# Ledger of designs, part 3: peptides against a protein of PDB entry 6B4E

Target 1, 295 residues: chain A of PDB entry 6B4E
Amino acid sequence: TNFDKISKMFWHYKDKIAQIKQDIVLPIKKADVNVRNLLSRHKRKINPKFGQLTNSNQQLFKIQNELTQLINDTKGDSLAYHWILNFIAKAVVHQAETEVRVKPESALPLGKLTLYLLVQFPELQELFMARLVKKCPFVIGFTCEIDTEKGRQNMGWKRNNENKWEDNTSYDERMGGILSLFAIITRLQLPQEFITTTSHPFPIALSWHILARICNTPLNLITNTHFVILGSWWDAAAVQFLQAYGNQASKLLILIGEELTSRMAEKKYVGAARLRILLEAWQNNNMESFPEMSP

## One batch from the design tools (peptide; aimed at target 1 N247 Q248 K251)

Design b1_p8_7_s1 (made by RFdiffusion4, then SolubleMPNN; from b1_p8_7 with T1E N5D)
Fold by OpenDDE base, seed 3:
Structure b1_p8_7_s1 (fold): chain B 295 residues (1-295), chain A 8 residues (1-8)
Amino acid sequence: as target 1 above (295 residues)
Amino acid sequence: EPPLDTPL
């Protein structure tokens, strides 16, 4: 694992966030009133769509079509188009921080919707990845120290209006929610209409990178959060990961479930205990995945 | 034995 390259990637996306603010978000605030009104209306229509997802593919397809139309309505203005995609990127991640956090299986319909949008609107890919890395650097296997305020900020910790850091449980759950979504995206097949014409934008190989990079992370940087997000990843993608890489996948699952947890046993991390339970369930041929969606 | 960063 080349951690210098990972750090460069992390800072690339941090710079991208700054660029988005400068080139997309701020210019729109000064744009023509008609454009601002259009985007405000579209924002109001788009935002509730993510919460309308269910375990129904029919409902998913309906929402996909509605969002596609709303996004297409902005294509006549490049700035408006990029603004709405950036809004969607933010909204999807926010949905992961809230809904997926409390109901991990909701990552499946959200992930399907997101993957569809990522393929249908390729410009969303960099916007979405930048937002993911900002909010949850674990998605690229980036870790830094959190003993400093800057370190905590880099790792996606939030402060409230009273300038107090969020509690550890809140942070862990948010990271787990975001990682669940990303894990789902990596293990989903492209929609049938795209499978022969487009490569997967965030393939299962990215899950491999997450696991490998965490395993190679200096132990002094490993926290409970690492185990929480590994558990979230496991629930979301372990079955499909094993299907994709077979014995090599098994080795990596053993590394995170057995070796990494054992090395950190003295810390008595709750997340590590859960990951051990998942490992044991797998060893007993009881590995579960999220149920498939209904028609 | 560190895991490989590149998928096999």
Scores: peptide ipSAE 0.040, ipTM 0.778, DockQ to the pose 0.126
OpenDDE base, seeds 1, 2, 4, 5: peptide ipSAE 0.035, 0.036, 0.039, 0.033; ipTM 0.751, 0.764, 0.763, 0.753

Design b1_p8_7_s2 (made by RFdiffusion4, then SolubleMPNN; from b1_p8_7 with N5D)
Fold by OpenDDE base, seed 2:
Parts: structure tokens; C-alpha cells; sequence
Structure b1_p8_7_s2 (fold): chain B 295 residues (1-295), chain A 8 residues (1-8)
């Protein structure tokens, strides 16, 4: 694992966040009043859509069509178009931090919707990835120390209005929710209308990178959070990962489930204990996945 | 054998 390359990628997306603020978010405040009013109306219509998802593909298709129309209405103004896509990127990640955190299986409809939008509107890809890396750098296998304020900020830790850090459980659950969404996106097939004409923007290979990079991370940087997000990834994507890479996938699952947990056994991490339970379930031919969506 | 980071 080339950690310098991963760090460079991490900072690329941090720079992208700064660029988005400078080139999209701030300029729209000075845009024509009609454009600002349009975007305000669209924002109010778009935001509830992510919470309206269910385990129904029919409901998913309805929401896809509604969002597609709302986004297309902005294409006449490049700044407005990029602003609405950036809003969507932020809203999707926020949904993962709140809803997927408490109901991991909700990542499936959210992931399907997100993947559709990423393919339909390619400019969303960099906006979304930048937001993911800022909030949950585990999505690219980035890890740094968290014994400094800057280190915690880089790893996506939040402070409240009183400048108090969030508790460990809240952080672990938020990271798990975001990673569940990303894991789902990586293991989904493209929608039927795109499968023959478009490459997958965030393919299953990115799940491989997450696991491999965590396995190669210096042990002194490994925390309970690493095991929590590996468990979240496992629930979201392990079945499809095994289907994609076969025996090579099995080796990597054993590395995270057995070898990495054993190396960290002295720490008695709760996340590591859960990951061992998932490994044991797999060894007993009882690997579970999220339920498939209904028609 | 490819590096661990490279999917097979």
C-alpha cells in the first residue's frame, strides 16, 4: 500500500471541498434573484425525497424521475446546476449519517438512487466523492492519528457548538452509516439503461482498496472505528464481494476477520468482537446480506 | 502476485 498516494488523494478531495465553496457555494449568493429563488424552491422539493425511499423499486423509480426532472430544470445555468448537485451530494451523505446509521439496510435504496444520479449526472461524481472523503476518509482507506485536534478533524470527528468532541459511539455509528452507503454503491450493478454504454463510477474494486489499505495500516493507528466500519462493510457488501473475486476475496475476508482482529486482541475492541462473529457466521455457511428490494 | 491493493 502506497500511503503517500492515499494521502495525496485525501488532500485532493479536501482541496476540492474548498474549491466547491469558492466556485459554487459563495458565488450563488450573488446570482440573480430569480436563480436564487429557483434553487430555494428546488432545494425544498429535493431534500424530502431521500427520506421517502422504501424497500420498493417502484417508489425508487418514482423518486429517480422526480429528481431527474428537478435537476434538469437547472441545466440552463451551469452555476445553478453545479450548486444543486453539490446540495444533493451533501444531502445523501447526511442521510447516511442519520438514517443508515440506525437502519443499515436503508443503504440499499439510497445507494441505488445515488448510483443512478451519479451515472445520469456525471458532474455529481467528484462532488459526492469529495463530500464522502471529508466526512469519512475510511472510504479511500485513509487513516491518521487522532491524538491531535487536526488529526481528529481530518478523520471526520465533529465538535458541537460548545466545542466539545462527539462521543466515540456517535462517531463510530456515523462512520459506519457512511461506509455502508459507499459499500452498497460499489457492489451494485449499473441500472439496465446504462450497463452497456457506461462504466461503473465507483466499482467493487474500491471495496477491495478499503479492506487492503486497512490491513496494511500501522497497528498503532488502528482503532475500534476501523473494526466498526469493517463490520458495516461486511453486512453491506461481503456476499457480492465474494461473488466478484472468489478465492481472493475469501483471503481478504480472513485477513480482516481473523488476522487483524487477532493482532489487536489485547485492545478488546467491541467492533473487533462483532467482526469475529461475522467471520464465524460465514465459516458456518451463514453469511447474510441485506434483503433485496421489492418490485 | 499483484500487491494486496490490486484486485485480482
Amino acid sequence: as target 1 above (295 residues)
Amino acid sequence: TPPLDTPL
Scores: peptide ipSAE 0.033, ipTM 0.753, DockQ to the pose 0.138
OpenDDE base, seeds 1, 3, 4, 5: peptide ipSAE 0.031, 0.030, 0.031, 0.032; ipTM 0.735, 0.734, 0.737, 0.739

Design b1_p8_7_s3 (made by RFdiffusion4, then SolubleMPNN; from b1_p8_7 with T1V N5D)
Fold by OpenDDE base, seed 2:
Structure b1_p8_7_s3 (fold): chain B 295 residues (1-295), chain A 8 residues (1-8)
Amino acid sequence: as target 1 above (295 residues)
Amino acid sequence: VPPLDTPL
């Protein structure tokens, strides 16, 4: 694993966040009043849609169509179009931090919606990835020390209005929610209308990178959070990962489930204990996945 | 065999 390359990628997306603020978010405040009013109305219509998802494909298709129309209404103005896509990227990640955190299986409809939008509107891809990396750098297998304020900020730790760090459980759960969404996206097939004409923007290979990069991370940087997000990834994608890579996938699952947990046994991490339970369930031919969506 | 972080 080339950690310098991963670090370069991490900072690329941090720079992208700064660019988005400078080139999209700030300029729209000076845009024509009609454009600002349009975007305000669209924002109010778009934001509830992510919470309206259910385990129904019919409901998913309805929301896809509604969002597609709302986004298309902005294409006449490039700045407005990019602003609405950036808003969507932020809203999707926020939904993962809140809803997926408490109901991991909700990642499936959210992931299907997100993947559709990423393919339908390619400009969303860099906006979404930048937001993911900023909030949860685990999505690219980036890890740094968290014994400094800057290190914690880089790893996506939040402070409240009183400048107090969030508690460890809150951080672990948020990271798990975001990673569950990303894991789902990587293991989903493209929608039928795109499968023959478009390559997958965030393919299953990105799940391989997450696992491998964590396995190669220096042990002194491994925390309970790493095991929590590996467990979240496992629930979201392990079945499909095994289908994609077969015996090579099995080796990597054993590396995270057995070898990495054993190396860190002295720490008695709760996340590591859960990951061992998932490994044991798999060894007993009882690997579970999220329920498939209804028609 | 490719590096661990390279998908097969």
Scores: peptide ipSAE 0.034, ipTM 0.744, DockQ to the pose 0.162
OpenDDE base, seeds 1, 3, 4, 5: peptide ipSAE 0.029, 0.033, 0.033, 0.031; ipTM 0.724, 0.742, 0.742, 0.734

Design b1_p8_8 (made by RFdiffusion4)
Pose (drawn by RFdiffusion4):
Structure b1_p8_8 (pose): chain A 295 residues (1-295), chain P 8 residues (1-8)
Amino acid sequence: as target 1 above (295 residues)
Amino acid sequence: SLDEYLTL
């Protein structure tokens, strides 16, 4: 892995976040009354819909239809359309760092909803990817030091209610939740409406990049967070990763489960212990996936 | 290397 290229990719998405603020978010303050009223009303209607998802496919379709109508209502104004898509991208990532953090299997319905929106509204793709990378750089394999305040900001750290950094556990759980959503998206087939006509925007090869880049990261930059997101990724996508790459995926899963954990053993990372358990469960023919969605 | 290790 050429980590200079990974850094260039990271800063490209960081620049995109700045461009979104300059060209989408700030100009909306100057939009006409009709646009402001529509966006104010629609953002209230959109916000709770992500938490209304359940393990039921019928409920997923209902929410998809409700959101499609609300988004289509904004298409008459390119700025309002891009603003509501940006709002949705932020809301989906927030849902991943809250609900998916507590309930990892909720990444499956949320991933199906997000993938549907990503192909129904393709302008969402760049907005969503930039948000993921800003909030969880591990999705592209970016890692930098967090000894400095700027490094902590680069890696997606947050502060609590007193300008102190959130504890390591809070950060690790958030990162796992966000990366779990992206991992589900990379291993999902497109919905039937699009599977016959469209290329998957974030395919399974992106999961290969995450694993390979963590395994190629300098060991002095590895933290408990790398093991936590790999465990979250495993729960969300390891079965389909093997279906895609076979013996090559098996070699990479062994590398992360046996070698990466062994080389960092002295650190006694909690996430490394769980990744070893996941490796042993697979070796005992007991690899799990999230239960498929109910009717 | 990782490429050699992942070679089938």

Design b1_p8_8_s1 (made by RFdiffusion4, then SolubleMPNN; from b1_p8_8, 4 letters changed; failed a check: a repeat of another design)
Amino acid sequence: SLEDYLSE

Design b1_p8_8_s2 (made by RFdiffusion4, then SolubleMPNN; from b1_p8_8, 3 letters changed)
Fold by OpenDDE base, seed 2:
Structure b1_p8_8_s2 (fold): chain B 295 residues (1-295), chain A 8 residues (1-8)
Amino acid sequence: as target 1 above (295 residues)
Amino acid sequence: SLESYLSL
């Protein structure tokens, strides 16, 4: 694990967020009134669709088609097109912070929708990753100290209107929700219409990076959150990860489930206890995945 | 080793 490379990647996406604000978000406020009206109408139509997802593939395909049409309506204006994609990136991550947080299995339909959009509209990829890294740097295996305000900010901690940091449980659950979505995306197969013509934009190898980079993180930087997001990842992707990498996957699961939890045992992290339970379930031939979607 | 296995 090259942590200098990871840090460079982290700051690349932080810079991308600033660039998005300067080149997309702010300029649209000065755009033609017709463009602003179009985007306002589209925003209102797009925003509720993420909450309309169910365990039905039929419903998923309906929403995919509706979103595709709405996005295509903006392609005549490059700035409008990038603005609507950035809005979608933010909305998807927000859905992970709220709905996936409380219902992890909802990551599956959301992940399928997101993966479709990422392939259908390639310009969404950098916008989405920038938002993910800003909100949950665990998606690229980045960790820094949280003893400073800047460190907490870099790790995605939020303050309320009274400038009070969110509680540890809220932070842990938000990170778990976002990581669940990303984990699902990495383990999904491309839709049939793309599988022969397009490479997967965020493949299962990125899950390998998350686990490996956390295992190599200095122990003094490991917190309960690391174990919470590993547990979220496990629920979302462990079965498919084992299918993809076989014995090598097994070794890495043992490293996070047994070795990393044992090294941190003195901390008595609740997240570590949960991860240990997942390991034991796997050892008893009872590894579970989210239920598959209905037709 | 963990280091060789996790050289990512």
Scores: peptide ipSAE 0.034, ipTM 0.715, DockQ to the pose 0.203
OpenDDE base, seeds 1, 3, 4, 5: peptide ipSAE 0.035, 0.025, 0.025, 0.031; ipTM 0.721, 0.703, 0.702, 0.708; seeds 1, 5 fail the geometry check

Design b1_p8_8_s3 (made by RFdiffusion4, then SolubleMPNN; from b1_p8_8, 3 letters changed)
Fold by OpenDDE base, seed 2:
Structure b1_p8_8_s3 (fold): chain B 295 residues (1-295), chain A 8 residues (1-8)
Amino acid sequence: as target 1 above (295 residues)
Amino acid sequence: SLEDYLSL
């Protein structure tokens, strides 16, 4: 693992967030009133759609079509188009922080919708990845110390209006929710209409990177959160990961489930205990995946 | 590394 490369990638996306603010978010405030009105109307129509997802593919396709039309309505103005995509990127990640956090299986319909949009609108890819890395650096296997204010900020910790850090449980659950979404996206097949013409923008190899980079992270930087997000990843993608890489996948699952948990046993992390349970379930031929969506 | 192996 080249940690310098990972750090460069992390800061690339942090810089991208700043660039988005300067080149997209702020300029639209000075745009023509008709453009601002269009975007305000579209924002109000788009925002509730992510919460309208269910375990139904029929409902998914309906929402896909509605969002596609709404986004296409903005393509006549490049700034408006990029603004609406950035809004969508933020909304999807927010849905992961709230709904997926409490109902992990909701990551499946949300992930399918997101993957469709990422392929249909390629400009969404960098906007979405930048938002993911800012909120949950674990998606690229980045870790730093959290004993400083800047370190906590870099790792996606939030402060409330009273400038108090969020509690550990809240942070762990938010990170788990975001990582669940990303894990689902990496293990999904492209929609049938794109599979022969387009490469997967965030393929299963990115799940490999997450696990491998965490395994190579200095042990003094490993926290309960690392085990929580590994457990979230496991629920979301372990079955499909094994299908994709076979014996090599098995080795990596054993590394995180057995070796990493054993090395950190003295810490008695609750997340590590859960990951051990998942490993044991797999060893007993009882590895579970999220239920498939209905037609 | 495991990452290097996958990149081959």
Scores: peptide ipSAE 0.030, ipTM 0.708, DockQ to the pose 0.171
OpenDDE base, seeds 1, 3, 4, 5: peptide ipSAE 0.036, 0.029, 0.027, 0.034; ipTM 0.727, 0.706, 0.713, 0.724; seeds 1, 5 fail the geometry check

Design b1_p8_8_s4 (made by RFdiffusion4, then SolubleMPNN; from b1_p8_8, 5 letters changed)
Fold by OpenDDE base, seed 5:
Structure b1_p8_8_s4 (fold): chain B 295 residues (1-295), chain A 8 residues (1-8)
Amino acid sequence: as target 1 above (295 residues)
Amino acid sequence: SLEDFLSE
């Protein structure tokens, strides 16, 4: 694992966030009133769509079509188009932070929707990844110290209006929610209409990177959150990961479930305990995945 | 090898 490369990736996306603000978000405030009104209306229509997802593929396809139409309405203005995609990127991540954190299985329909949009609108990919990395650096296996204010900020910790850091549980749940979404995306197959025309934008190999990079992370930087997000990943993608990589996947699951948890046993992390339970369930041929969606 | 396994 080349951690310098990972750090460069991290800061690349941090820079992208700043660039997005400067080149997309701020300029639109000075745009024509008709454009601003259009975007305002579209924003209001788009926002509820993510919460309307269910375990139904029929509902998913309906929402996909509705969002596609709404996004296409903005293509006549490049700035408006990029603005609406950036809005969607933020909204998807926000949905992961709020809904997926409390209902992990909701990551499946959200992930399917997101993957569809990422392929249908390629410009969304960098916008989405930048938002993911900013909010949850674990998606690229980045870790830094959190004993400094800057370190906590880099790792996605939030402060309230009183400059108080969020509690550990809130942080863990948010990270788990976001990571669940990303994990789902990496293990999903492309929709049938795209499978022959494009490659997967965030393939299962990215899950491999997450696990491998965490395994190679200095132990003094490993926290409960690492185990929480590994557990979230496990629920979201472990079955499909094993299908993809076979014996090598098995080895990596053992490394995170057995070796990493054992090395950190003295910390008595609750996330590690859960991961150990997941490992044991797998060893007893009881690995579970999220239920498939209904037609 | 383990090194290859843990590589990016």
Scores: peptide ipSAE 0.043, ipTM 0.778, DockQ to the pose 0.199
OpenDDE base, seeds 1, 2, 3, 4: peptide ipSAE 0.035, 0.036, 0.040, 0.040; ipTM 0.753, 0.762, 0.777, 0.779

## One batch from the design tools (peptide; aimed at target 1 A212)

Design b1_p9_1 (made by RFdiffusion4)
Pose (drawn by RFdiffusion4):
Structure b1_p9_1 (pose): chain A 295 residues (1-295), chain P 9 residues (1-9)
Amino acid sequence: as target 1 above (295 residues)
Amino acid sequence: ESVGAPEEP
């Protein structure tokens, strides 16, 4: 892995976040009353819909249809359309760092919803990817030091209600949750409406990049967070990763489960212990996936 | 120093 290229990719998405603020978010303050009214009303209607998802496919379709109608209502104004898509991208990532953090299997219905929106509204793709990278750089394998305040900000750290950094546990759980959503998206097949006509925008190869880049990261930059997101990724995508790459995926899963954990053993990272358990469960023919969605 | 990952097939 050429980590200079990974850094260039990271800063590309950081620049995209700045561009979104300049060209989508700030100009909306100057939009006409019809646009402001529509966006104010629609953002209220959109916000709770992500938490209304369940394990039921019928409910997923209902929410997809409701959101499709609301988004289509904004298409008459390119700025309003891009603003509501940016709002949705932020809301989906927030849902991942809250609800998926507590209930990892809720990444499956959220991932199906997001993937559907990503192909129904393709302008969402760049907005969503930039948001993921800003909030969880591990999705492209970016890692930097967090000894400095700027490094902490680069790696997606947040502050609590007194300018102190959130505890390590809170950060690790958020990162797992966000990365779990992305991991689900990379291993999902497109919905039937699009599977016959469209290339998957974030395919399974992106999961290979995550694993390979963490395994190639300098060991002095590895933290408990790397093991936690790999465990979250495993729960969401290891079965399909093997289906895609076979013996090569097996070699990579062994590398992360046996070698990466062994090299970092003195740190006694909690996430490394769980990744070893996941490796042993697979070796005992008991690899799990999230239960498939109910009707 | 790294564990080193294999190349993608």

Design b1_p9_1_s1 (made by RFdiffusion4, then SolubleMPNN; from b1_p9_1 with E7A E8M)
Fold by OpenDDE base, seed 4:
Structure b1_p9_1_s1 (fold): chain B 295 residues (1-295), chain A 9 residues (1-9)
Amino acid sequence: as target 1 above (295 residues)
Amino acid sequence: ESVGAPAMP
């Protein structure tokens, strides 16, 4: 693990967020009134669709088609197109922070939708990753100290209007929700229409990076949140991860579930306790995944 | 000190 490379990647996406604001978000406010009206209408139509997802593939395909049409309607104006994709990136991450946070299994339909859009609209990939890294740097295995204000900010901690930090539980749950979505995306197969023509934009290897980078993180930087997001990842992707990498995956799961939790036992992290339960379930041949979606 | 992860296959 090259932490300098990870840090460079982290700051790359931080810079990307600033660039998006400067080159996409702010300029659209000065765009032609017709463009602004178009985008306002599209925003209103797009926003509720993420909440309309169910455990039905049929419903998923419907929403995919509707979103595809709405996005395609903006392609005549490059700025409008990038604006709507950035909006979608933000909306997807927001859905992870809110819905997936409270219902982790909802990550599956959301992940399928997101993966479809990422492949259908490649320009979404950098916009989405930038938003993910800003909100949850764990998605690239970035960790820094949180004993400083800057460190907390870098790790995605929020402050309220009174400049008070969010509660630990709120932070943990948000990070878990976002990480669940990303984990799902990494372990999903491409839709049938793309599988022979397109490479996976965020493949299962990125799950390996998350786990490996956390295992290589100095122990003094490991927090309860690390274990929470590992547990979220486990629920979302452990079964498919084992299928992908076999014995090597097993070693890494044992490393996070047994070794990392044992090394941090003195901290008595609740997230670590849950991860041990997941490990034990696996050892008892009872590893569970989210239920597959209905036709 | 860290736990240390294996190389990717």
Scores: peptide ipSAE 0.268, ipTM 0.902, DockQ to the pose 0.971
OpenDDE base, seeds 1, 2, 3, 5: peptide ipSAE 0.266, 0.264, 0.268, 0.266; ipTM 0.900, 0.899, 0.900, 0.901

Design b1_p9_1_s2 (made by RFdiffusion4, then SolubleMPNN; from b1_p9_1 with E1D E8M)
Fold by OpenDDE base, seed 5:
Structure b1_p9_1_s2 (fold): chain B 295 residues (1-295), chain A 9 residues (1-9)
Amino acid sequence: as target 1 above (295 residues)
Amino acid sequence: DSVGAPEMP
């Protein structure tokens, strides 16, 4: 694993966030009043749709169509178009931080919606990835020390208005929620209408990278959060990962479930204990995936 | 010191 490359990728997306602010977010504030009004109306219509997702494919398709229309309405003004996509990127990640955090299986409909939008609107891809990396660097297998303020910030830790760090549980759950969404996206097939015309923007290989890079991370940098997000990933994608890579996938699951947990046993991480349970379930032929969505 | 895994599938 080339960690210098990963670090460069991390900072690339951090820079992208800054660029988005300068080139998209701030300029729109000075845009024509009609454009601003349009975007305000669209924002109000778009935002609740992510929470309207259910385990129903019918509902999913409805929301897909509605969002597609709303986004298309902004085409003709490049700045407005990019602004609305950036808004969507932020909203999707926020949904992962809130809803998926407490209901991991909700990642499936959200992931399907997101993947559809990523393919339908390719400009969303960089905006979305930048937001993901900023909020949850684990999605690219980036890890740094968290014994400094800057380190914690880089790893996506939040501070409240009193400059107090969020509690460990909150951080772990947020990271797990975001990672669940990303994991789902990586293991989903492209919608049928796109499968022959485009490549998957975030393929299952990215799940491989997450696992491998964590396995290659110095042990002194491994925290409970690493195990939490691995568990989240496992629930979201382990079955499909095994289907994709077969024996090689099995080896990697053993590495995270057995070897990594064993090497860190002295820490008694709760996340590690859960991952061991998942491993044992798999060994007993009881590996589970999220249920398929209803028609 | 790390567990170690191949970077690419």
Scores: peptide ipSAE 0.484, ipTM 0.963, DockQ to the pose 0.826
OpenDDE base, seeds 1, 2, 3, 4: peptide ipSAE 0.478, 0.480, 0.483, 0.481; ipTM 0.962, 0.962, 0.962, 0.962

Design b1_p9_1_s3 (made by RFdiffusion4, then SolubleMPNN; from b1_p9_1 with E8M)
Fold by OpenDDE base, seed 3:
Structure b1_p9_1_s3 (fold): chain B 295 residues (1-295), chain A 9 residues (1-9)
Amino acid sequence: as target 1 above (295 residues)
Amino acid sequence: ESVGAPEMP
């Protein structure tokens, strides 16, 4: 693993976030009042849609169509279009931080919706990835020390209004939620209408990179969070990962589930204990996946 | 020190 390249990728997306603020978010504040009013109305209509998702494909398709229409209404103004896509990117990640965090299986409908939008509106891809990397650098296998303020900031730690860091549990759960969403996206097939015309924007190979890069991370940088997000990934994508890569996938699952947990056993990380349980379930031919959505 | 894994499938 070339960690210099990963670092460059990390900072690329950090720069992209700054660019988005400068080129999209701030300029809208000075845009025509009609445009601002349009976007305000659309934001109010779009935001509730993510919470309206259920385990129903019918409901999913309804939401997809509604969002598609709302986004298309902005295409006449490039700045407005990019602003609404950036809003959606932020909203999706926020949904992962809040709902998926407490209900991991909700990542499936959210992931399906997100993948549809990513393909339907390709400009969303860079906006979404930038937001993901900012909030959860684990999605690209980036890790740094968290013993410094800058390190914590880089790894997506939040501070409250009193400038106090969030608690470890809150951070772990947020990271797990975001990673669950990303993992789901990587293992989903493209919607039927796109399979023959478009390549998957975030394919299953990106899941491989996450696992491999964590395995290649210096042990002194491995934390409980790493194991938590690996567990979240496992629940979200391990079955499909094994289907995709077979024996090679098995080797990598053993590396994270057995070898990495064993090497860090002295730390007694709760996340590592959970990952060991998942490994043992798999060894007993009891690997589980999220239930499929209803028609 | 790290566990070590192939970067690519």
Scores: peptide ipSAE 0.546, ipTM 0.969, DockQ to the pose 0.835
OpenDDE base, seeds 1, 2, 4, 5: peptide ipSAE 0.545, 0.540, 0.543, 0.537; ipTM 0.969, 0.969, 0.969, 0.968

